# Peptides against a protein of PDB entry 4KTY: the designs that were tried, part 186

Target 1, 266 residues: chain A of PDB entry 4KTY
Amino acid sequence: YVLNDIGVIFYGEVNDIKTRSWSYGQFEDGILDTCLYVMDRAQMDLSGRGNPIKVSRVGSAMVNAKDDEGVLVGSWDNIYAYGVPPSAWTGSVDILLEYRSSENPVRYGQCWVFAGVFNTFLRCLGIPARIVTNYFSAHDNDANLQMDIFLEEDGNVNSKLTKDSVWNYHCWNEAWMTRPDLPVGFGGWQAVDSTPQENSDGMYRCGPASVQAIKHGHVCFQFDAPFVFAEVNSDLIYITAKKDGTHVVENVDATHIGKLIVTKQI

## One batch from the design tools (peptide; made by RFdiffusion4, then SolubleMPNN)

Design b2_p26_1_s3 (from b2_p26_1, 16 letters changed)
Fold by OpenDDE base, seed 5:
Structure b2_p26_1_s3 (fold): chain B 266 residues (1-266), chain A 26 residues (1-26)
Amino acid sequence: as target 1 above (266 residues)
Amino acid sequence: DEVVLQEKLPDSYFVELLKELKKKKE
């Protein structure tokens, strides 16, 4: 069980790992009430609130503003005119209290802000949680578990054909829970992600995905295991798009995605 | 306390990465 109200978030690059202090503030006045308010906004029934599987999945959806007027609005275009720049936040408390007071999504966040707020949410509700940083984190858009990079014959990337992308780094959360809905051995740490990346059964949410299942290649296990697997284990597939419309695999790199995954020990 | 923002790797990154990969195979 995590009692620390101040944490460290890893970011930057593999060759220049950086750390940022983050105040979770799960014991601050009004924070628990705000977490309950979040579940109320999600219309989560009382019976489900005792199930960490349901709670973490709901939290994954509600910490981002998409679909349900959740807590945080993301911004990755360096335009923050209508809110606070993601880098200005130092903890979860101000964000959650603003959300509770205004009853409107708070602007703006990026992955570590989402992960920080989500970590507070999980801990407030009695779910052990930590933040994980994945360097060279893939975003697979077509669920083929690959990072397909299409190249022109001259060697330049064909941006029109290349739909997948890679983050320099990405932060998400791992939550500790039993998984009676999965085979024995796949409980423990579960990947959950509140940063809006992909639609999962109608909402921008991700997880809980069994970390053990992902490590052993069991991508068939709920929830969103294929996406999380791709984030950390996608092969880079370089495909040359010929003028005649044919595609030729030029090279495969199986070592680049998920080169480093860092988390603070609980 | 400057924060390195989360961003998508540019196309040029992969072009250079491929060049390095080809050199390693040779």
Scores: peptide ipSAE 0.603, ipTM 0.921, DockQ to the pose 0.865
Fold by OpenDDE base, seed 1:
Structure b2_p26_1_s3 (fold): chain B 266 residues (1-266), chain A 26 residues (1-26)
Amino acid sequence: as target 1 above (266 residues)
Amino acid sequence: DEVVLQEKLPDSYFVELLKELKKKKE
């Protein structure tokens, strides 16, 4: 619930699940003010600040530094010379306070750092939120709801033919809200993601996507449902690229992506 | 506690996975 200021984040591998403590610190001095500052930087009008749909979508954009000089800069190349390694963070407070003080993006984060900070942001603003970890999380880059794996005729993978990829694990958030903009039954938990992965209508943001809708295979509803669906339910499509340019589907694995999804109940 | 960073799975992972899948179907 919103009152919990310390949480547990799941990470690691499906065969070796690990946990780490994370201090959200939503009640610490200056944190609420920083969250309001984030919305100010986003130039969010006052009328929208009471709408969890708009707030969560803006938050998903602003917690990452892309496009709008938001809170966190991601790094996945193991080079952190100009900041703090993602693994060194233990909570959201230091990150948010640094952002407020410097007025510049904070370096560096990976998915659990983004999710931790985003969770603080949501809870500060009265939105119930939790972190979800997906093992074997697909990144569908071309929005075809498939994880394409291209093979050469010799059986080797040709990664140049697609930008699709799979994370060993990925963390995002679920926020509780009503969805009057969707059909009845698709309120409740909404997937939102501040880790910069794909462009959504001009910004690196994701959600809110109805968890219930996705669970029942409805990916036509806003926002970014196809992308979230693909993260947890993409089929692995093994495609042999022949020398003549012909593509042949060699195998399909519908059970590997999203093999394990873990979340702590609020 | 060992820190496991978020990483993209390498090509070799899928090669081995496919091999296992083919063996299972045989």
Scores: peptide ipSAE 0.600, ipTM 0.919, DockQ to the pose 0.854
Fold by OpenDDE base, seed 3:
Structure b2_p26_1_s3 (fold): chain B 266 residues (1-266), chain A 26 residues (1-26)
Amino acid sequence: as target 1 above (266 residues)
Amino acid sequence: DEVVLQEKLPDSYFVELLKELKKKKE
C-alpha cells in the first residue's frame, strides 16, 4: 500500500467527518526529480539524504515556503488573489511540478495540501508515510502544553491575552523510521508537519517526533515533541483576567483537544 | 461534498463551550 499513489485525507468536523481524495503521484514523471530538487534547494548534504530523520525534518521545513522559499505558501484568511485556492488542489503532482518549473513557492495551501505534498515527498524518498488528521487540534505557541483561553470578567474572550488557538482540524504526517538518536522503543511512526505553525530552532518545521514517546507522555525527546503533544493533548484552561490584574483559573477541560485522531492504515 | 476549510475556532466557540461545561458541572 506504500505503492498506492492515491489516498484519502480526512477533514471536516468530528460530528461530520469528511474525506477527500488526494493523488500523491509519487511515481509520476518529474516528481522524484522535484523531490531531489527540494533537497537541493535546502542545501542538504548528500550524506544526510540517506537519513530519514534528517530528510523528514528538512522536508517539514521545505514543503512550506517560510524561511527558505519552500514549496507551498499557506493561506487561512480566505484571500487567494495571487494563486490557487487550497480547495482546488486534488493532488501533489501539479504543485510539485509548478514549484520545479517556476522555482518559486506555490500558492496556496492549507494543512491537507501541505500534508499531501509532504506525503509525496516522503514516499518518493523511500520513507513510509501517512497522513493524520486531528480534530480540535491545539496550537500552543508558548510551549506550556496548555490551551490558555483568557476571559474577561464578562465571559468574553480576551483576544489580546489569548495567544493560543485551536484548529477545527489539522493534518500532518507520520513517517516510519528508526530513531537511533532516541532510547529503544521510540522508533516507528514519527510525527512530522510541514504546515507552518511554530518556529523550531530557527525555522518553521516540526518533527520528527516519536509517536510512541508522545503517547507515553515523553515530550523531552527531539524533535518538537512538546508541540505535537500539545496539539493532541492540551487542556483547555479557561482563565479569567480580573480588572485588578489577577488571573484565576475558572475551568479546565481535558477532553476536548485531540478528541479524534484519524489516519488511514498503510 | 462541501469543502470545509481549516480554520481557527472563533472566540464564540469557547464561550459557548464553557457555558455548556458549567451546566454539566451543576
Scores: peptide ipSAE 0.610, ipTM 0.922, DockQ to the pose 0.832
Fold by OpenDDE base, seed 4:
Structure b2_p26_1_s3 (fold): chain B 266 residues (1-266), chain A 26 residues (1-26)
Amino acid sequence: as target 1 above (266 residues)
Amino acid sequence: DEVVLQEKLPDSYFVELLKELKKKKE
């Protein structure tokens, strides 16, 4: 994983899975220096730079521009007037070098761009990493581990009652590390996500969350396990909002979110 | 390959899913 500088990212739809090549370029000139620069910008202590837990968490924060003038600015509104469309990027190198040169966030990215750059960052620092694509990826905004869909009495959706949403697909990273801060057995692959989605203790960051913990429903473990769990395992809860203000669960679909999770097995 | 952008699923998507779900329960 660390040695492979070219990867494949899955995207699209479950019924039409697509792939794109991504050049990580972790060995190209200036890339490692840029990764160190990123950690410098984060004001990360030297003592922490050898800890993959801290590094991956800092990376998840710094690869996005929010809070800390990190690497990438996201755009999901199809407006890219002041930068490069997310689809135009083919690798991490140009993005990271631009960041290092300009010392300003680079525009623009979406999930696979964030994941690509983050993958480079992790690999540059010796952390085995891979990109994971989750189709029908839930965004649980209120941390209730559900994807709430509110319906009016007439059956129409009322999107104003929740900020929960579902991505057609979402890409994040898994990083390999030991987790001495967790019980035995919860090391290994850790979910980390640099796409800015939710605030985690003051910053837009996510992880590391133990994949094994999530798999076994242990959402109490740091970091951001509930959010990651919800991304892949949220039930769709159809709730009828009555005029009297009461809410009635009409239907539950436990099979739709995280219907397909794909990662390259190298 | 045509790039499929990351996007939030529209409300209409879930309306249709619910309809299908109800049919399965019948």
Scores: peptide ipSAE 0.594, ipTM 0.918, DockQ to the pose 0.845

Design b2_p26_1_s4 (from b2_p26_1, 16 letters changed)
Fold by OpenDDE base, seed 2:
Parts: C-alpha cells; sequence; structure tokens
Structure b2_p26_1_s4 (fold): chain B 266 residues (1-266), chain A 26 residues (1-26)
C-alpha cells in the first residue's frame, strides 16, 4: 500500500459518527527535516533512530509539549487566546513548520491534532501508521483497569473521589512494526499515543503497546498495555461512598467503554 | 461542519446511565 498524504479522521459521537480530512504532508518540503529535528530535541542517539520501537515511543513523548518542550500544547477548556484553536488546524505541515521555526511548542491541540501530527512523524520516518478513534474512551488514572465512578448517597457523582474520566472520543495511532522484545505473535500494529494523558515511567507518553496483546488480554507486555487496555475495555464501576467511610459497589457496566473503534485499513 | 471538541463526559451522563442500568436490572 502507498502511504497517503491526506487522511480521514473519525470524531463526534458514537451515534453520530463524523469525519474530517487531515493533510499529513509527509512529503512536503521541510517536514522530514522537522521530524529529524524533533528527534534531535529529544536527544535521541543515532543508533536508536533506526528502531521503530524507540522512535515511536520518543515520538509519543515529543509530539506533546509536556516534559520536553515538544511540538503541541493541549487545551480542552475552550479558551485558546494565546494560539490557534484545535479545530482550525487542517493538517500537520503548518504545525511542524511552526515548531521548527520558532523552536517552541505550538498552541493548541486536542487528540486528533496530536494524532495527525504523530501520524506524519511516523510516516516520515518510514513507519506505517494510521489513526484510530475510540468512542467512549476511558482514562484510567490509577492503573486498576476500571473506570471508578464514586457516588454520593444522594446519587450524585462525588467529583472529589472520582479521578477517572471518559472522553466522548479519543484518537491515537497504530504503528506497524516487529516486536522482538515480545513473544512471537505480538508484532504488527502497535498502539502509540501522543496526547498527554498519563505519566509513563517519568514522561507523558504511551506505547508502543501490542494490539494483539491487548486484544487477548496480555496487559503485562510493554509499553503501557494496561492503560491502552483500559481505554477500550474498562468496566464502569459505580461506587457509593457512605458517610461512615465505607465504599459499596452498586453497579457494574461492561458495555459502554470502547463501544466503537474505527480506523482506516492500510 | 464544525469539529466536535474532545471533552470528558459530564457527571450527569453517568448519573443518567446508572438510572438506565438500574431499570434494566429490575
Amino acid sequence: as target 1 above (266 residues)
Amino acid sequence: DEVVPQHALPDSFFVELLKELKKKLE
């Protein structure tokens, strides 16, 4: 298959699936150089740049600005006074070229912007990649593979105790590579995510996590398999916090997280 | 069409979902 420089990204709601075009521009002037610059900023050694495992992991860290002054600053508060609204971007090229020119993080992105730029990065470096959209995407922040929803006795959500959250939708990437660091059969598509969500061994990054491993429940395999697994397969656990300090599980819902995962076949 | 922003589902979503779940279990 020939890598397309224009893609389609799925977004919206599970009952109202929407698409938008995204220009990856991996072949445009200056883009490959910018991708190399990103790896330079990450201080990635030359020997590692030929390893898609290392490259994709570094990319997942560097496409977001956290920790390392990477490419994109995320914003989800609907206030974008100091930059470009996430919805205004139509492709990766302007973002990457601005980053290269200014040498400062570009504002602002949300999941599809991160995924779009990351897709360009991967493709520029010869790694087959695609964007995946997950509707009702869980964010497990305590690594228990559950979406814990704490309730007051009156039935309202206890926002102080409820730390986990669920995105209406979330976009990340899958990168194709062999995984000699894993048992046979767990190569192929690997989930990688540049949207800053959780700290992974000291940095906001995610993956590569074997899609096959996650599909078969092997969450012990590096990298960040538990987090990715939780994004697509967490149970909603409704817990009532009693006045006496006890916690009672009232209900469990295994049907809502990861209702629909959409990606374009490559 | 304007892009739908990515956002966390509000608390009210889960409250209503739980109500529906309870009805199914009854």
Scores: peptide ipSAE 0.548, ipTM 0.904, DockQ to the pose 0.876
Fold by OpenDDE base, seed 3:
Structure b2_p26_1_s4 (fold): chain B 266 residues (1-266), chain A 26 residues (1-26)
Amino acid sequence: as target 1 above (266 residues)
Amino acid sequence: DEVVPQHALPDSFFVELLKELKKKLE
């Protein structure tokens, strides 16, 4: 139910799962107005605001500040001097109200903050939504559905060649909607992600990607299914970069990425 | 409860993981 304004977000490590409370506050004063303001800032046509596909995609773009001066600025370098540390936030309300009043991106967020704010946004607009946490979440940077780990001959990681990364954990959202733009059976929960990770057709956004499609290995459907699939199903490919310039696949590990995916039933 | 920051797994993680994997394959 979208009526619950307090949620639980899972984080931490796969072998040390932790939870924290998050106040979505979708019914608090000014929050709905702020969500409408977000869509206004996105210059979203009125005709599209009733379409959860368009709304969730716009939301995934606008909850992050990249490209469009959206709601949240991400920071992962442990430097938060010009804002609020991501861990200090306890809910969406303060963030959204600050954005509305200042009309500038709010600093700072990490995945659970993005997911929390995005969850509020979706629920405010009548879209059922929940937060999903993926432990060992891959970030496929080159869209090959693999986590390529390049190694030097001495066994150390070649950071220059290794473009992909793996989050200890990552939070994103699932939104419930029909998908008339997809074949029958691929409606329902759709993965959407407002944490700025990869460019999707010109903007840092992600989804909606059919969870059912991804679950069955279908990555050909819009939007961003390959990226979401890679987050939860990438193989770790250990590639040794030889001094002669050749690359040799040394090992493949298909057991770690997406090892645990947790969501609270709403 | 202190929040565990989201971060990319360090290089050392994969090096050690690979070592473990190699041991399993032996």
Scores: peptide ipSAE 0.540, ipTM 0.903, DockQ to the pose 0.837
Fold by OpenDDE base, seed 1:
Structure b2_p26_1_s4 (fold): chain B 266 residues (1-266), chain A 26 residues (1-26)
Amino acid sequence: as target 1 above (266 residues)
Amino acid sequence: DEVVPQHALPDSFFVELLKELKKKLE
């Protein structure tokens, strides 16, 4: 719920689930001002600021620094020399206040940091939101709804051909809203993601994607439903690349992606 | 405040997973 300013985020491994507290601090001094500042930096029209569809989509773009000098710079190379390691953050308040003060992106974040800050942004603006953790979360980068794993003839992975990847875990957000732009029944929880993963119509953003639509296999509805669907439902396709250039599907595994999805009940 | 970093699963993970899959399908 919007009034909860302290949360729990799930992380770790599927066989070793871990939790950490996160302070959202949506009621702390300066946080609302910072959220408004974020929308100002996005050049969001006033008429759209009351629409949770537009707000959540803008938020998914602006919580990451890509494209628009947004809030957080991501880093996954274990080198954080020019900022704060992602694991050092304990809440959203310091990050947002630093962004407001410096007017420059804050370093550094990973998925739970993005999700934490995004959750604060949503709740601060009156949008019910929660964090979802997906273990074995696929990153489909060619929009074919598959996790294509290319193998050499010797059985090793061909890293040059294999462009898709799977996160040990990934955190994103669900935001509660009506979706008058979708068929009846596809309102409610909407997946939104501020971790920069894929370009969506010119920006690194994701959602809102109807959870109900995705649950029923409908990926044709805006926004970014195919990508979110792939995160939780991609088949692992093992493809052997022959020396003659031919590709042979060796095996298909439909059981591992999205093996466990957890969220705190609101 | 130990946090497991988010990371892409290594190639070795999928190689071993495939071996298990093949064994299961036999």
Scores: peptide ipSAE 0.546, ipTM 0.905, DockQ to the pose 0.828
Fold by OpenDDE base, seed 4:
Structure b2_p26_1_s4 (fold): chain B 266 residues (1-266), chain A 26 residues (1-26)
Amino acid sequence: as target 1 above (266 residues)
Amino acid sequence: DEVVPQHALPDSFFVELLKELKKKLE
């Protein structure tokens, strides 16, 4: 994982899976220096830089520009007038070098760009990492582990009643590390996500969340396990919002969120 | 080789999904 500087990222739809190549370029000139610079910008102490838990969490925060003038500015509105469209990037190198040179956030990225850059960051620092693509990836905004879909009495969807959403697909990273801060058995792959989705204790960051813990329904462990769990395992809860202000659960669908999760094995 | 943009699923998606779900529950 650490030695492979070219990867494949899955995207598209669950019934139309697509792939693209991504050059991580962790061995390219200036990339490691840039990764160190990123940690410098985060004001990360030297002692913490040897801890993959801290490094991955900091990386999660710093690969996105929010809060800390990190590496990438996200854009999902199809307006990329002041930068590079997310689809135009082919690897991490140009992004990281631009960040290092300009010392300003680079525009623009979406999930696979964030994941690509984050993967480079992790690998540069000796942390085994891979990109994971989740189709029908839920964004639980209110931390209830559900994807709430509100319906009017007439059956129409009222999206104004919730900030929950579902991505057609979402890419994040898994990083391999021990978790001495967790019970035994919850080390190994940890979900980390640099795409700015939710505020985690004051910053847009996510993880590391134990994949094993999540698989076994243990969402009480740091960091951001509930959010990651919701991304892959949320039930679609159809709630009728009645005129009297009451909410009634009409239907539950547990079959769509996280319908397909794809990651490269090698 | 154009990447499909990441986007939130529209409301219409869930409307149709709900219809299918209701049929299964009958």
Scores: peptide ipSAE 0.523, ipTM 0.898, DockQ to the pose 0.839

Design b2_p26_2_s1 (from b2_p26_2, 10 letters changed)
Fold by OpenDDE base, seed 5:
Structure b2_p26_2_s1 (fold): chain B 266 residues (1-266), chain A 26 residues (1-26)
Amino acid sequence: as target 1 above (266 residues)
Amino acid sequence: GYEVVEYVENPKTPRNVPKIPNFDVD
């Protein structure tokens, strides 16, 4: 999880799983220097740079360009006129070296690109890390731990009323560390996510959230456990918006979100 | 090959669901 510089990222659909190769290149010239530069840009104190909890949280913020002129600009509009299409990237090295050279955010990334670069960042700094892919990944935008899906009377989704959304797949990272700030048993793999999705205490960042805590429903454990829990375990609440303006809960599906979560087999 | 990562304690059973908003990333 530290020495491997080539990986596999899973994507596509749950019924049609696809793979792409990704070169992390954590040992390439200039990459460690760039990772240190990223922490410098974040104005991270030297004392905190030895703490994987702080480092991974800072990394989750800095790998995306939002808030702090971090590494990657996300784009999902399929235009990508002023940069490289997300699908064209094959590894982290070119992205990180461009960031270091230009000192400006690199265009463009989507979830697997964010995860790839973040994986390099973590591994460069000696933090064991891997990429995971969640199929049917929920994006809870109002922090109620459920997906509110509003339907027209004909059964079609009311896109105006429906604010929550679901990714067909989403990639994020897990970082291995002890969590002395949590109760015993909640160290190990921690979910961290650099794809800008929601604001977390003033910045677009996510984690570290204990995977064990999420698994056992401890959403009160820092950081961002409610959001990660929602990504993998939200119930779908189907609400019919009647013509008279009333809302009726028609169905609840507890099985749709997080159907499959995978990582590269060792 | 892939390894399954467990974020949920209870196994999930696939069900047919109405169309929902989603985003395609590729």
Scores: peptide ipSAE 0.400, ipTM 0.781, DockQ to the pose 0.527
Fold by OpenDDE base, seed 4:
Structure b2_p26_2_s1 (fold): chain B 266 residues (1-266), chain A 26 residues (1-26)
Amino acid sequence: as target 1 above (266 residues)
Amino acid sequence: GYEVVEYVENPKTPRNVPKIPNFDVD
């Protein structure tokens, strides 16, 4: 049986870009059924299933197990005793079929696994989708569109004063759709992310966020534009935490985050 | 090969997106 689609996912470091293959699907029929099952589990109404905005948003929530017993359980602690290590997955099929069969979240995933499965989900439902990799991807935890880096008076980093973090790389998806809910010109590629990072209006989900909106700094545009903006374009704010409790901005680096964002070349 | 995806309009410094004030510090 010939694979329906094999993709390439970029990872590694900005100075050492690596690639891995990902099989998006082998058993097309069963995979589609599983995608429909996912939407059923999400209790998504039938009318919404034809709306790529709603579908992609639901998908971003359901591909991760948080909140709704979705497809994949994330794990980043290098302890994968009760499942499959994220690096062992080679495609979406086994994951989705296991989910459908067991009706329980599949262990384990990380960003590229989430992105791979989500890509299959989107494509199965007729939504053009691709995976993008952002090197030096910020995780803004306090919704201030900044990457706060706190320094002790001696110049050492104090990681306890913020939950903000930077991934060496992060993968998410872009889905192609019109955005009638946004002003003209902000359709096209929409960033969607199923890796559970931040709560978005009560659920771990992200997007769709208009790439054009992000590009032009329209962070007020739904959905989750501030978070995506921060991932790709937040400034590093180096703050010295004084012993007296005061905070002083020492430096601002506008070049570090989103150093390179890539997708498979057509 | 890869294709660069543009999430920023121009170089980050200078860039056309206004700087967001930091309200977390004095």
Scores: peptide ipSAE 0.443, ipTM 0.797, DockQ to the pose 0.247; fails the geometry check
Fold by OpenDDE base, seed 2:
Formats: structure tokens, sequence, C-alpha cells
Structure b2_p26_2_s1 (fold): chain B 266 residues (1-266), chain A 26 residues (1-26)
């Protein structure tokens, strides 16, 4: 299952689920070498390269170009004049080989592209990995584990005050590993995300966060559990900003975020 | 086909609240 070099990534809307094929190509010539090169660029010590916790965390940082001139430049402005549109990619191989050859970040990616390349990276390095898609995925930017939606008195969203956002869908990866750094029972699938969303201790990276920890609300477990928890389980707090400057909580929606989280069926 | 990945222990019941904008990718 996790050894397949061709996969399926789910996207679209929760009510209109779509699929796209993605060629991971972890066994193609030059791909493993490129993955090792990525770790070299990260200046990762050899001693840490055998630790899936460290490797997956480094990978989450390096698959995106931010901070460290990693693999992919993200773009969501629908103007891709200086590279390849995210939707044009069909697999990881061309991206990784271009990165290795040019030694410069490749343009452009969005979440499924990041997830696809990251999946190749993980699998190449012997870490069982898969891609998951979360429909209505929250982006908590102030780490309060909720989505603060500010409304005008007319009910429209106040975009100036509203900093939190929700993706119609978001893709990230799960990597299988033991977590000796966590209590017993929190190994297994770990959420890792290379799409640059939030800064985590100085770098745009995310995870590994224990899926079991997230499921049971243990947001104190490293790494980035609060952010991942918010992605899948944030409440929407609708706040009306009154003309007099007061804020009134009008509604709370505990069901909007994380309506469906899926992965390829075994 | 897909399988559901469980990140939430107890599924929540939808509430009647205003829809908020989503970011579109793709």
Amino acid sequence: as target 1 above (266 residues)
Amino acid sequence: GYEVVEYVENPKTPRNVPKIPNFDVD
C-alpha cells in the first residue's frame, strides 16, 4: 500500500470529492539521491538521518522553499508566469530532479503538490507515508485552537479583523513511526505537513504530530499538535464587531471544521 | 475509494451558523 509509486490524492469539495493521480516515483533514478541531497541542504547530521522523527520534521521544512531554499515555492495567486502552474504537475519526479539539477526552489506548488513531493521524500527514506485530505481545514494563525470569524453588523465577514482562515480542502501527510519521545500509545501515524502555513520554532514546518494524540486532545505533545488539532477540530466563533467597539459572540459552530478527512483506501 | 481517517474522537452535529469564505486551491 505505502510502497506504491503511483497514488491518488483527494481534493475538491466535501460534497463533490475529486481525485487526481500522482506519480511518487520513489524508485526512479536520481530520486533517492535527491532526497539525500535535500537532507544535505538542510545540513542534517548523519546521526539523525536514521531517526524518522527528525527526518520527517526536516522534510516538512525542506519540501517548502521558505527559510531554507527548499524544494517548492508555494503560490496561490493564480499567476504562475515564472514557473509551472501547480495543477500541471503530475508527479514528484520532475520536481525533485529539477531541484537537484538547478539547486534552486521549484515553482510552483500548492498543498497537493507539497504533499506529493513530501510523500516521495518520506517513502524514499524508508518511512511509510500516505497523503490525507481534510475538507474544511482550518488555519489557526494565533494558536488559540479556534477560528475567530469577525462579522460586520450586517452579517458580512470583516476581512480586516478576521485573520483565521479555512481551506476548502487541505492535503498533508501521515508518516508511520514509533514515538519514544511520547507516552506509550502515541506512535503510529504522525501528521506532517510541508505546505508552509505557520512558523514552528523558527521555520515553516509542521509535525510530526501524533494522530492519536490529536484525536484524544493531547495538544501538548510535540510537535505542532495545537496547529494540527485546530486544522481538524476548531470551533468557529462568530464575533460581531459593533460600531461602539464592543465584540459580541453571536454563534459557535463546532461542526464546520474537519468535516471529512480521507486517504486512499487500502 | 477512500477511507476515513479519524482525527476527532466524537463527531459533532452541524449547527445553523453563517457560512464563511473558504480559500480555494486548484
Scores: peptide ipSAE 0.463, ipTM 0.806, DockQ to the pose 0.465
Fold by OpenDDE base, seed 1:
Structure b2_p26_2_s1 (fold): chain B 266 residues (1-266), chain A 26 residues (1-26)
Amino acid sequence: as target 1 above (266 residues)
Amino acid sequence: GYEVVEYVENPKTPRNVPKIPNFDVD
């Protein structure tokens, strides 16, 4: 259990790893109250607030603004005209306090901002949590557990045939908990992600997914194990889309995705 | 410093995954 008020988030590229400091501020005035307010806005039953499985899943949904007017609005357009650029944030406190006071989503966040705020949320509520960074993180859009890359006959990438994509890096959280809803041995670290990427049973949320389950390929275990599995272990499938409409697999790369996954050393 | 988090077993083990669409191979 990490009690540090200030953490380190890894970002950049696998061959140019960078670090940024992030102030979690879980002990600052008003932060715990704000976390409770977030659960209130989610209309979370009191009986569930002691269950880290439910809390982490609700947090995953509520730290992003989608669906439920949660904490952060994501933006990747490099404009950020109506808020704060994601890179300008240095910690969770200002974001959470703004959300509490305005009662409106805060602009703007990207993955490390979502992860930072989510980490504060989890720690405030007594859930051991850390941030992990995955370099070459796949975003599987069509739930086939692989990363499809379509090529024209001339070898150029055709981005219109798939919405699958690869982040140079992506940050999410791991929360420590028991998983009585899973077989024995799949407790411990659970992947949870508040960055809005894919719909999970009606909401933009992700996890908790057992890291042990993912590691051993048990993608049938709740929650969202297939998506997280794809983020870290997808094969790149290079497919040539011929003019006649046929698709031909040209190459498979099993080494590119999830090249490096790191967290702060304790 | 950083600590490596292992999401993948080395070597990769067989997985229980959903059906994946098949494509022609040249």
Scores: peptide ipSAE 0.468, ipTM 0.814, DockQ to the pose 0.231

